# Peptides against a protein of PDB entry 4ASU, part 15

Target 1, 270 residues: chain A of PDB entry 4ASU
Amino acid sequence: ATLKDITRRLKSIKNIQKITKSMKMVAAAKYARAERELKPARVYGVGSLALYEKADIKTPEDKKKHLIIGVSSDRGLCGAIHSSVAKQMKSEAANLAAAGKEVKIIGVGDKIRSILHRTHSDQFLVTFKEVGRRPPTFGDASVIALELLNSGYEFDEGSIIFNRFRSVISYKTEEKPIFSLDTISSAESMSIYDDIDADVLRNYQEYSLANIIYYSLKESTTSEQSARMTAMDNASKNASEMIDKLTLTFNRTRQAVITKELIEIISGAA
Target 2, 83 residues: chain B of PDB entry 4ASU
Amino acid sequence: FTFASPTQVFFNSANVRQVDVPTQTGAFGILAAHVPTLQVLRPGLVVVHAEDGTTSKYFVSSGSVTVNADSSVQLLAEEAVTL

## One batch from the design tools (peptide; aimed at target 1 T127 F128 K129 L146)

Design b1_p11_7_s4 (made by RFdiffusion4, then SolubleMPNN; from b1_p11_7, 4 letters changed)
Fold by OpenDDE base, seed 4:
Structure b1_p11_7_s4 (fold): chain B 270 residues (1-270), chain C 83 residues (1-83), chain A 11 residues (1-11)
Amino acid sequence: as target 1 above (270 residues)
Amino acid sequence: as target 2 above (83 residues)
Amino acid sequence: LPRLPTNIVVD
């Protein structure tokens, strides 16, 4: 490589490093906020999921309609955040199909759509964009919940797949169940609950769904920002190493050029 | 007893004597060993009676309340403020 | 569910 080529590459990598460092800082700030906001959201979401666990709600095997909600975002450069969710969605969809279930998909975040569109386009009910730029709100979750409920798809059981935050260095892709109103109302385990008005139960289910979605969004966001911070740090380190290598190459090449020029002068070669 | 909004936790697995909740079908008190039920909150006052006799009041906008067979209660409000 | 401000867009 010529000195010019090396210099150009160095400049390019230095610019990339600057960008990745900046993005790391932005991600760090967003992570700190997300982690703070996740604390109450987790209590809230886990509280909503408590019914399903305590009531041991089960979907009969003869029920065939299953919904998968994949929770991610629109924004890349966050390691395996999107691919992890998509991979689990694919696996779940395949397993359900093998079991004779009908599967429909909701994608939260454009990345889910982008990854799964080719292979699962016919299974998508709806996708959502403008996810990840701002912290998720309960309003966002409510919109997703309402779109699901108004979709006309009469699922029996569903799976919400998202990245649960564990620590700044760890997340885990997990699945939580969602149930239709009919599944909840017909569950044998619900018999222990007092006579519940159908309208009340419907409204309750709307909140439950929104709550779980909100929780998943908060977990996903925290995981994503943490992963992005790590990814940008790694990118910055990799760039640094490349800069060091290229700098050494530059110095060696420069010395060689100087030596060659000196020899040409001494030899009188034109 | 768990009482939270999406952004704030007021009680997390706490022991309380009684919780009065405003529901769409009417206000009711959740006491020890209350029958399991599911309700939806209407805008109104939540009153938490602690074991020590203290009473705390909250305004909630909407949400849900769950009373389970194991006496656990989840009060999940969309918005809630201390009064 | 209450209608709240949202940033999310349906595709």
Scores: peptide ipSAE 0.382, ipTM 0.946, DockQ to the pose 0.787
OpenDDE base, seeds 1, 2, 3, 5: peptide ipSAE 0.333, 0.377, 0.355, 0.344; ipTM 0.941, 0.946, 0.945, 0.947

Design b1_p11_8 (made by RFdiffusion4)
Pose (drawn by RFdiffusion4):
Structure b1_p11_8 (pose): chain A 181 residues (1-270 with 5 gaps), chain B 83 residues (1-83), chain P 11 residues (1-11)
Amino acid sequence: ATLKDITRRLKSIKNIQKITKSMKMVAAAKYARAERELKPARVYGVGLIIGVSSDRGLCGAIHSSVAIIGVGDKIRSILTFKEVGRRPPTFGDASVIALELSIIFNRFRSVISYKTEYSLANIIYYSLKESTTSEQSARMTAMDNASKNASEMIDKLTLTFNRTRQAVITKELIEIISGAA
Amino acid sequence: as target 2 above (83 residues)
Amino acid sequence: PVYLDPDAKFP
């Protein structure tokens, strides 16, 4: 309730809002990179339960929608392939998955809507390239919604700060008048 | 005729005369009228004879060539670079 | 867990 507590809390939630807004544009830039590389990947990959995701969260209902194998550390987190999503998926990554050894992944539509031999590694590559395009655009909205929630929280606390600031001024003033009178 | 690597796409549904291709057994020159077959590649060159008579030379490390029941061929390699 | 290699080639 003290001004010091409110000033500290404002700076705390402003830091969260700046970070979540900073990841909205990052997911927008990385999505633009992912869709530029999806066009040649879709024309490349045309011709047992495999779950395709990533280690990196904060992407909304992507890991929860997909329901030994399992690519993406966050899919084994419910009940394996690790270290994906930090960097764009290469064909070598899809090859290692095939080397260690009917498939579930998120297909890219747009920024809002989604759906859940040598040829076998091409399907794994097709899923990896589709999944990261899906993971990034969903993260663009997830951090946009988080930036909105943190801004609404700042507005509510600013009104509290103005009430407390007024209440401190009047209290100090009363202590002066009384001390005089 | 479709020729693509994971990185870049060279030909998108040609419309081409013939394509020389490296295969595990020697080499195969795929004409417009060729039998439906499924083949796997080896380290070798790919020569693309354009419809206007010109030539295109690339290199292939590995992959697959697929010629369907119709007059359609899809050639895909892991890496294809020039030169 | 299995760690992935970006330079790996399919045999």

Design b1_p11_8_s1 (made by RFdiffusion4, then SolubleMPNN; from b1_p11_8, 5 letters changed)
Fold by OpenDDE base, seed 2:
Structure b1_p11_8_s1 (fold): chain B 270 residues (1-270), chain C 83 residues (1-83), chain A 11 residues (1-11)
Amino acid sequence: as target 1 above (270 residues)
Amino acid sequence: as target 2 above (83 residues)
Amino acid sequence: SIVLDPDARLP
């Protein structure tokens, strides 16, 4: 490569490094906010799941309709955030199909649709967009919950799949259960909760769904921002290493050019 | 006893003497030996009675309350403020 | 705010 070629490449990589550093800082700010907002959201969401864990709610084997909700976002450059959720969704869908279940899918975020639409288009009910530009609110979760409840799809049970935040360097794709009103009302373990008004139970389930969705959105957002921060940091480091290597190459090439010119002068070929 | 909104935690797995909650079917007090139940909150006052005799009051907009067989309680309000 | 994608809704 000529000195001009190396210089051009150096300039390009330096520009990329500036962009990745800037993106890292933006992601860091968003991460810090997301983590603060996740703390109460986790208590709230885990609290909502407590009933299902304690009552050990099970769906009868004769029930066949299963809903999968995948939670991610519209935004890229965050490592394996989207692919991890999609992979888990595919695995769950395949397992359910093998068990003779009917599977329908809801995607939260454009990336879910982008990954799964070709292979699972017939299973999609709805997709939500404009996810990830602003922190998710309980209102956002309520919109998703309401749309699901009004979709006309009467599922028996469901799975919400999202990335749970563990640390700044770690997340884990997890699944939490969603149960229909009928499944909960008919569960043997719920007999101890007798004398509950049907309207109360319906409203309770609406809150439960919104609560779980809200929780998943907050976990997903925190995981995503953390992953993006890490990805941009790695990109910046890689760019730095490449700049160092190219700088050395530039210096060596420059010396070689000078040496060649000197030889040409000495030999009279110039 | 856990009491939280989406944005704030008031109690997290705490031991309390009694919690008074406003439900759609009427206000009731939750004691340590309360039977398992599920209720939906109406706008109103939540009163938490601590074991030391202190009382805290909150206003809630809506939400749910769960009393489990193990005596654990989850009070989850959409919006809540300390009074 | 999060919204439904009208183009992705199946009948």
Scores: peptide ipSAE 0.373, ipTM 0.935, DockQ to the pose 0.112
OpenDDE base, seeds 1, 3, 4, 5: peptide ipSAE 0.365, 0.245, 0.222, 0.362; ipTM 0.928, 0.931, 0.929, 0.937

Design b1_p11_8_s2 (made by RFdiffusion4, then SolubleMPNN; from b1_p11_8, 5 letters changed)
Fold by OpenDDE base, seed 3:
Structure b1_p11_8_s2 (fold): chain B 270 residues (1-270), chain C 83 residues (1-83), chain A 11 residues (1-11)
Amino acid sequence: as target 1 above (270 residues)
Amino acid sequence: as target 2 above (83 residues)
Amino acid sequence: PIVLDPNARLP
């Protein structure tokens, strides 16, 4: 490589390093906020799931329509955040298909669609975009919930797949159940709740769906920001190492060029 | 008893004497060992009666309340403020 | 705000 080539590459990598460092700081700030906001959201979300755990709602085996909601974002450069969700979605879809179930997919965030479009395009109902620019709100979750409920797809059971935050260096892709109104209404375990008005139950289910979506968004966001922070840190370190290597190469090449020029001068060779 | 909004937790697995909630079907008092039920909140006042006799008041916008067979209660409001 | 992708399929 010529000195010019090395210099150009050094400049490029230094610029990348500046960008990655900046992105790390931004991700760190967003992570700190997301973690604070996740604390109440987790209590809220886990609270919303308590019914399903306590009632042990089971979907009859004869029910065939299954919805998979994958939760991620539009933004890249966050390690395996999107691929982890997509992998779990693919696995779940394959398992359900093998069981003879009809599978439809909702993607929250453009990255889900980007990853799964080629292999699962026919299974997608809808995709949501503009995810990740700002922290998710309950209003955002309500929009998604409303769209799902109005989609006309009458699923029997669903799965929401998202990255649950564990720590700044760890997340786990998790799945939580989503039940249709019909499934809840027909569940034997709900007999204990038989005095519930059908309209009340419908409204309750709408809130439940919004609640779990909100929870998943908060978990996903926190996981994503932490992963991005880590990814940007790694990128910055890698850039630093490359800068060091290229700098050494530059110095050696410069010395070689000087030596060559001296030899040419001394030898009279052009 | 758990009482939370998306952004704030007021009670987390606490023991309380009674919770009065505004539901779409009317005002509902949740006492210990209340029958399992599901309700939707209407805008209104939530009153939490602690075991020590203290009462706390909250305004909620909407949401849900669940009373489970194990006497656990989840009050989940979209918005809630202390009064 | 989170919005529906206009290229989304309708059932």
Scores: peptide ipSAE 0.355, ipTM 0.936, DockQ to the pose 0.115
OpenDDE base, seeds 1, 2, 4, 5: peptide ipSAE 0.344, 0.353, 0.355, 0.341; ipTM 0.923, 0.936, 0.936, 0.937; seed 4 fails the geometry check

Design b1_p11_8_s3 (made by RFdiffusion4, then SolubleMPNN; from b1_p11_8, 5 letters changed)
Fold by OpenDDE base, seed 5:
Parts: structure tokens; C-alpha cells; sequence
Structure b1_p11_8_s3 (fold): chain B 270 residues (1-270), chain C 83 residues (1-83), chain A 11 residues (1-11)
């Protein structure tokens, strides 16, 4: 490589490093906020799921309609955040289909759609976008919940798939159940609950759905920002190493050029 | 007893004596070993009576309350503020 | 705000 080529490459990598460092800082700030906001959101979300765990709500096996909600975002450069969710969605969809169930999919975040559109386009009910630009709010979750409930798709059981935050260096893709109003109303385990008015139960379910979506969004956001921060840090380090290597190459090449020129002068070939 | 909003936790798996909640069907007092029930909150006052005799008041906008068979309670408000 | 993808045709 010529000195010019090396210089050009050095300049390019240095620019990339600047960008990745900047993105790391932005991700770090967003992560810190997300982690702070996740604390109450987790209590809130886990609290909402407590009924389903304690009541041991089961969907009859003869029920065939299953909804999968994948939760992620629109933004890339965050490692395996999107692919992990999509992979689990695919696996779940395949398993359910093999069991003779009808599967429909909702994507929260454009990246899920982007990954699954070609193979699962016919299974998508709706996709939500503009996810990840700002921290998710309960209002956002409510919009998603309402749209789902108003979609006219009558599912018996569903699952919401999202990345649960563990630590700055770890997340886990998890699945939580979503039950239809009919499933909850017909569940034998719900018989111990005092006479619940149908309207009350409907409203309760609406909140429950919004709650779990909100929770999933908060977990996903925290996981994503952490993963992005790590990815950008790694990119910055890799760039640094490459800069060092290229700098050494530059110096060696420069010396070689000088030596060649000197030899040409001495030999009279110049 | 768990009482939280999306943005704030007031009680997390705490033991309390009584919780008064504003439900759509009326005010409801949750005591120890209350029968399992599901309710939806209306805007109003939540009053938490702690075991030590302290009373805390909150205003909630909407939400849900769950009383489980194991006497665990989840009070989940969309918005809540301490009074 | 989170928005519905307009290209997502509800079946």
C-alpha cells in the first residue's frame, strides 16, 4: 500500500472511531436513564404478571389461535438485541405451527419487521415503529395495547417476547404470557376470585396488557442501550487497534520510501 | 402488598394491615385474608394502613388492584402521588 | 411517539 493509501485509511478509521465514541457516550447516557426508570417499571410489570402466575391460568389445548408480540426497536448497532428476539419469535412460531396452531405476529419496532417480513409476512397483524427514539412511556404502551385489542383478531393465548435486562453486560430474551379476555374468564383457576363483573374484567385486562407491554418496552430499552454501549465500546477499541497497526505500517513504509529515494540519488538513477 | 405506578414504587412486597382503594364499584377495604378479587381503580384516594399504625394517603388516577388467594395484593396505578 | 406502521395492513 502506498503512503497515500495508508493515510486515507487512517483518516477513515479515525473518523469511525470518533463516531463510535460519540455513540458510546450517547448510549451510556440513555442506559443510565433507562436503568433508573426500569426499577419501578419492573415492579409494576412483575406485579401485573403476578395474577397469571398465581392463578396458573391455562389455555385449553384445543384453542388454536396464538399471538406472538415481539418487542424491540427501530435502531440498529446494538449487537444481537433484535436478532435474539426475532430468533425466539421464529422458534415459537414454528413450534406452535407444528402443534397445529394458528400464529399471528405483532412487531414492536421496525427491526423485527425487517428481519421477519420475508419469511413471516402473512403472519403479521401489525407493526409499530418509531420505537427507541425516546424512552417508552405508559402512553406508548397503551397505544399498542389498544391497537391490539381493536385489531379484531381474536386470539386465545399469546406471548410477548423481549430482552430482559440482567446487567450492563447481560440480557436474556424472555417470553411472558398474554391471555385473552375469554381465556381469563373461562379459566377454572379464576373461580376463586369473587364475582367479577364482565366490564371490570375487560378493563382489568386492558390495563394488564398495557402494563406488560410497558414493562417489556422498559426491559428492552435498557437491554438495548447497554448492548449498544458495549458494541460502540468494542468498535472504538477495534478502531484504536487498527489505527496503531496502520501507524506502524505507515512509519515503516515511509522509511522504505526514503531509503529508496536515497538509493536512487546515490546510484545516479534520479 | 405491592403498590406502584409505571414510574414510582410506593410499596414492594410489604406487609400492611389494610388498604383502602377507590374502585369503580365503590370504595373497598382490603384486609388480611381478604377473598381473592380483581378490581379497577377510579380516580380517588388510596389509604394504606401499616402494621405499625401509620397511615399513608395517595391519590391515584386509574389502574387495577388484585387480591390473590395467598393474600398478596398488587395495586397498580397509572398515575399516583403521595398526599 | 410510537406509531402504527401505515404499511402494516391489518388483514
Amino acid sequence: as target 1 above (270 residues)
Amino acid sequence: as target 2 above (83 residues)
Amino acid sequence: PITLDPNARLP
Scores: peptide ipSAE 0.270, ipTM 0.936, DockQ to the pose 0.114
OpenDDE base, seeds 1, 2, 3, 4: peptide ipSAE 0.245, 0.260, 0.254, 0.266; ipTM 0.925, 0.934, 0.932, 0.931; seed 4 fails the geometry check

Design b1_p11_8_s4 (made by RFdiffusion4, then SolubleMPNN; from b1_p11_8, 5 letters changed)
Fold by OpenDDE base, seed 3:
Structure b1_p11_8_s4 (fold): chain B 270 residues (1-270), chain C 83 residues (1-83), chain A 11 residues (1-11)
Amino acid sequence: as target 1 above (270 residues)
Amino acid sequence: as target 2 above (83 residues)
Amino acid sequence: PILLDPNARLP
């Protein structure tokens, strides 16, 4: 490589390092906020899921329609955040298909579509974009819930797949169940709940869906920002190492050029 | 007893004496060993009666309340404020 | 969030 080539590459990597450092700081700020906002959201979301756990809602085996909701975002450069969700979605879809279930997919965040479109395009109902630019709100979750309910896909059971936040260095891709109104209404375990009007149950379930989506978005966002912070830190370190290596190469190449020029001068070789 | 909004937690697995909730079908009090039920909240007043006799009041916009067979209660409000 | 393809509703 010529000195010019090395210099150009050094400049490029230094610029990348500046960008990654900046992105790290932005991710750190967003992470700190997301973690604070996750605390109540987790209590809220887990509270919403408590019914399904306590009632042990079971979907009859003869019910075949399954919905998978994958939760991520539109933004890259966050390590395995998107691929982990997509991997679990693929695994779940394959398992359900092997069990003779019909599977449809909803992607929250454009990255889900980007990863799965080639292999699962026919299974996608809808994809939501404009996810991850701002912290998710309950309003955002409500929009997603409403769209799902209005999708016309009469699923029996579903799975929402998202990254649950553990720590600044750890997340886990998890799945939570979602149930159709019909599945809940017909569940034997629901018989213990006294005098539930059909309209009340419908409203309850719609609200619950929004709650679960909101919770999932908050977990996903916190995990994503943490992962992005880590990814940008790693990228910055890698850039630093590459700068050091290229600087050494530059110095060696410069010395070689000087030596060559001296030899040419001494030898009279043009 | 858990009482939370998307942005705030008021009670997390707490023991309370009674919770009065405003539901679409009417206001009712949840006491110990209340029968399992599901209700949707209407805008109104939530009153939490603690074991120590203290009473806390909250205004909620909407939401749900779940009473489970194990006497656990989840009160989830879209918006809630302390009064 | 915004729907990418609102018309991609599979019947």
Scores: peptide ipSAE 0.058, ipTM 0.921, DockQ to the pose 0.119
OpenDDE base, seeds 1, 2, 4, 5: peptide ipSAE 0.044, 0.022, 0.041, 0.050; ipTM 0.921, 0.923, 0.916, 0.919

## One batch from the design tools (peptide; aimed at target 1 F128 K129 E130 D140)

Design b1_p12_1 (made by RFdiffusion4)
Pose (drawn by RFdiffusion4):
Structure b1_p12_1 (pose): chain A 181 residues (1-270 with 5 gaps), chain B 83 residues (1-83), chain P 12 residues (1-12)
Amino acid sequence: ATLKDITRRLKSIKNIQKITKSMKMVAAAKYARAERELKPARVYGVGLIIGVSSDRGLCGAIHSSVAIIGVGDKIRSILTFKEVGRRPPTFGDASVIALELSIIFNRFRSVISYKTEYSLANIIYYSLKESTTSEQSARMTAMDNASKNASEMIDKLTLTFNRTRQAVITKELIEIISGAA
Amino acid sequence: as target 2 above (83 residues)
Amino acid sequence: SSSTVKLSEAAA
């Protein structure tokens, strides 16, 4: 309730809002990179339960939608392949998955809408390239919604700060008048 | 005729005369009228004879060549670089 | 007792 507590809380939630807004544009830039590399990947991969995701969260209902194997550390987190989503998926990654050894992944449509031999590694590569394009654009919206929630929170606290600031001024003033009188 | 690596796409549904291809057993030159077959590649060169008579030379490390029941061929390699 | 395959290391 003190001004010091409110000033500290404002700076705390402003830090969150700046970070979430900073990841909106990052997901927008990484999604642009992912879609530019999806066009040649779609023309490349055409011809047992496999779950395709990533280690990196903060992407909304992507890991929860997909429901030994399992690529993406966040899919084993419910009940393996680790270290994906930090860097774009290469064919070598899809090859290692095939080397260690009917498939579930998120297909890219746009920014809003989604759906849940040598040839076998090409399907894994097709799923990896589709999944990261899906993971990034979903994260673009997830951090956009979080940036909106943190901004609404700042607005509510600013109104509290103005009430408390007025209440402190009047209290100090009363203590002066009474001390005089 | 479709020729693509994971990195870049060279030909998208040609419309081409013939394509020389490295296969595990020697080499195969795939003409416009070729039997439906499924083959696996080896380290070798790919020569693409263009419809206007010109030539295109690439290199292939490994992959697969697929020629369907119709006049359609899809050649895909892990890496293809020039030169 | 679980194990994981680290793709970054294996793909090197």

Design b1_p12_1_s1 (made by RFdiffusion4, then SolubleMPNN; from b1_p12_1, 6 letters changed)
Fold by OpenDDE base, seed 2:
Structure b1_p12_1_s1 (fold): chain B 270 residues (1-270), chain C 83 residues (1-83), chain A 12 residues (1-12)
Amino acid sequence: as target 1 above (270 residues)
Amino acid sequence: as target 2 above (83 residues)
Amino acid sequence: DEKYVNLSEAAK
């Protein structure tokens, strides 16, 4: 490589490093906010799931309609955030299909659709776009919940799949259950609960769905921002190492060029 | 007893004497060993009676309240403010 | 023919 080629490459990598460093800082700021907002959201969301865990609500085997909600975003450059969710969605869909269940999919974030469109296009009910530019709100969760409830798909049970935040350096893709109103109302374990009005139960379920979706969005956002921060940090470090390597190569090449020129002068072949 | 909104936690697995909640069917008090039930909140006053005799008041919008067989209670309001 | 919803617009 010529000195000019090396210089051009150095300039390019230095520019990339500046960009990745800047993106790291932006991601760090967003992560800090997301983590702060996740604390109450986790208590809120886990509280919403308490009934299902304590009542041990089960769907009868003869029920066949299953909904999978995958939660991620539209934004890239965050490592395996999207692929992890998609992978688990595929696995769950395959398992359910093998069990003779009908599976429909909702994607929160365009990246889910991007990954699954070719193989699962016929199973998509709706894809939500414009996810990830701003922190998710309870209003956003309500919109998603309402869209699901108004979709006309009468699922018996469902799964919401998202990345749970563990630490600044780790997340875990997890699944939480979603139950239809009919499944809850018909569950034997619910018999211990006092006589509940049908309208009350319907409203309760609507809140429950919105609550769980909100929780998943907050977990996903925190996981994504932390992963992006880590990815940008790694990219910056890799760029730094490459810059060092190319700088050494540049210096060596420069010395070689000078030596060659001196030899040509001495030999009269200049 | 857990009481939270999407953005704020007021109680997290706390022991309380009584919680008064406004529901669509009317306000009622949740005591120790209350029968399991599910209710939906209406806008109104929540009153938490602590074991030490202190009383805290909150205004809530919509939401839900769950009383489980194990006596755990989840009060989840869309919006809530301390009074 | 797939259904898409813009979350930001729907929330307004």
Scores: peptide ipSAE 0.447, ipTM 0.935, DockQ to the pose 0.821
OpenDDE base, seeds 1, 3, 4, 5: peptide ipSAE 0.435, 0.454, 0.461, 0.457; ipTM 0.927, 0.936, 0.937, 0.939; seeds 3, 4, 5 fail the geometry check

Design b1_p12_1_s2 (made by RFdiffusion4, then SolubleMPNN; from b1_p12_1, 5 letters changed)
Fold by OpenDDE base, seed 5:
Structure b1_p12_1_s2 (fold): chain B 270 residues (1-270), chain C 83 residues (1-83), chain A 12 residues (1-12)
Amino acid sequence: as target 1 above (270 residues)
Amino acid sequence: as target 2 above (83 residues)
Amino acid sequence: SESYVDLSKASA
């Protein structure tokens, strides 16, 4: 490679490094906010899930309709965040299909659709776009919940799949159950709950769904921002290493050129 | 007893004496060993009576309350403020 | 058929 070529590459990589460093800082700021907002959201979301755990709500085996909600975002450059969710969705869908269940999919974030469209396009009910530009709000979760309930798909049981935040360097793709109103109302375990009005239960379920979705969004966002921060850090480090290598190559090449020129002068060939 | 909004936690697995909640079917008090129930909140006042005798008041917009068989309670409000 | 929802528009 000529000195000019090396210089061009150096300039390019340095620019990339600047961009990745900037993106890292942005991700770090978003992560810090997300982590703070996750604390109450987790208590809130886990609280919503408590009923299902304590009541041990089960879907009858003869019920066949299953809904999978995958939660991620539209934004890339965050490592395996989207692929992890998609992988879990695929696995779950395959397992359910093998068990004779009908499976439909809702994608929160365009990246889910992008990954699964080729293989699962016929199973998608709704894809939510414009996810990830701003922190998710309870309003967003409510919109998603409403669209789900209005989708016309009368599922018996479902699962919401999202990345749960563990630490700045770790997340885990997890699944939480969602139940239809009919499943909850017909559950044997619910008999211990005193005279629950059907309208009350419907409203309760709507809140429950919104709550769980909100929780999943907060977990997902925190995980994503953390992963992006890490990805950008890694990119910056890789760029730095490449810059160092190219700089050494540049110096060696420059010396070689100088040496060649000197030899030409000495030999009288200039 | 857990009492939270999406953005704030007021109580997290705390032991309380009594919680008064505004529900669509009417306000009721949740005591120890209350029968399991599910309710939806209406806008109104939540009053938490702590074991030490302290009483705290909150205004909630909407949400849900769950009383489980194990006497655990989850009060989840869409919006809540301390009064 | 698959439907698409823009959250930015829905929350407005």
Scores: peptide ipSAE 0.418, ipTM 0.936, DockQ to the pose 0.694
OpenDDE base, seeds 1, 2, 3, 4: peptide ipSAE 0.393, 0.400, 0.410, 0.413; ipTM 0.923, 0.931, 0.933, 0.933; seeds 1, 2, 4 fail the geometry check

Design b1_p12_1_s3 (made by RFdiffusion4, then SolubleMPNN; from b1_p12_1, 5 letters changed)
Fold by OpenDDE base, seed 4:
Structure b1_p12_1_s3 (fold): chain B 270 residues (1-270), chain C 83 residues (1-83), chain A 12 residues (1-12)
Amino acid sequence: as target 1 above (270 residues)
Amino acid sequence: as target 2 above (83 residues)
Amino acid sequence: SEKYVNLSEAAK
């Protein structure tokens, strides 16, 4: 490579490094906020899931309609955040299909659609876009919940798949159950709950769904920002290493050029 | 007893004597060993009676309350403020 | 066709 080529490449990588460093800082700030907001959200969401865990709600095997909600965002450059969710969605879909279930998909964030469109396009009910630019709110979760409930797809059971935040350096893709009103109302385990009005149960389920979605969004966001911070840090380090290598190459090449010129001068060839 | 909004936790797995909640069907008092039930909150006052005799009041907008067989209670409000 | 929802628009 010529000195000019090396210089051009150096400039390019340095610019990339600046961008990645900037993105790291932005991600760090967003992560800090997300982590703070996750604390109450986790209590809230886990609280909402408590019923399903304690009541041990099960869907009869003869019920065949299953909904998968994948939670991520529109935003890239965050490591395996999106692919992890998509991978688990694929796995879950395959398992359900093997069990004779019908599967439909809701994607929260365009990245889910982007990854799964070739193989699962026909299974998508809805994809939510404009996810990830701002922190998710309960209102957002409510919108998603409402869309789900109004989708016309009468699922029996569902799965919400998202990345649960563990630490700044770790997340885990997990699945939580979603149950239809009919499934909840017909569950034998629900018989212990006293005099539940149908309207009350419907409203309760709507809140529950929104709560769980909200929780998943908060977990996902925190995981994503943390992962992005790490990814950008790694990118910056990689760029730094490349800059060092290219700088060495540049120096060596420069010396070679100088030497050649000196030889030409001394020899009188030019 | 867990009482939380999406943005704030008021009680987390705490032991309380009684919780009064506003439900769509009327006022609902949750005592120890209350029968399992599901309710939806209406806007109103939540009153938490602690074991030490202290009483805390909250205003909630909407949400849900769950009383489980194991006596665990989840009060989840969309919005809640301390009074 | 697939349905898309803009979350920001829907939340308003």
Scores: peptide ipSAE 0.460, ipTM 0.934, DockQ to the pose 0.788
OpenDDE base, seeds 1, 2, 3, 5: peptide ipSAE 0.430, 0.444, 0.453, 0.456; ipTM 0.925, 0.933, 0.934, 0.937; seeds 1, 3, 5 fail the geometry check

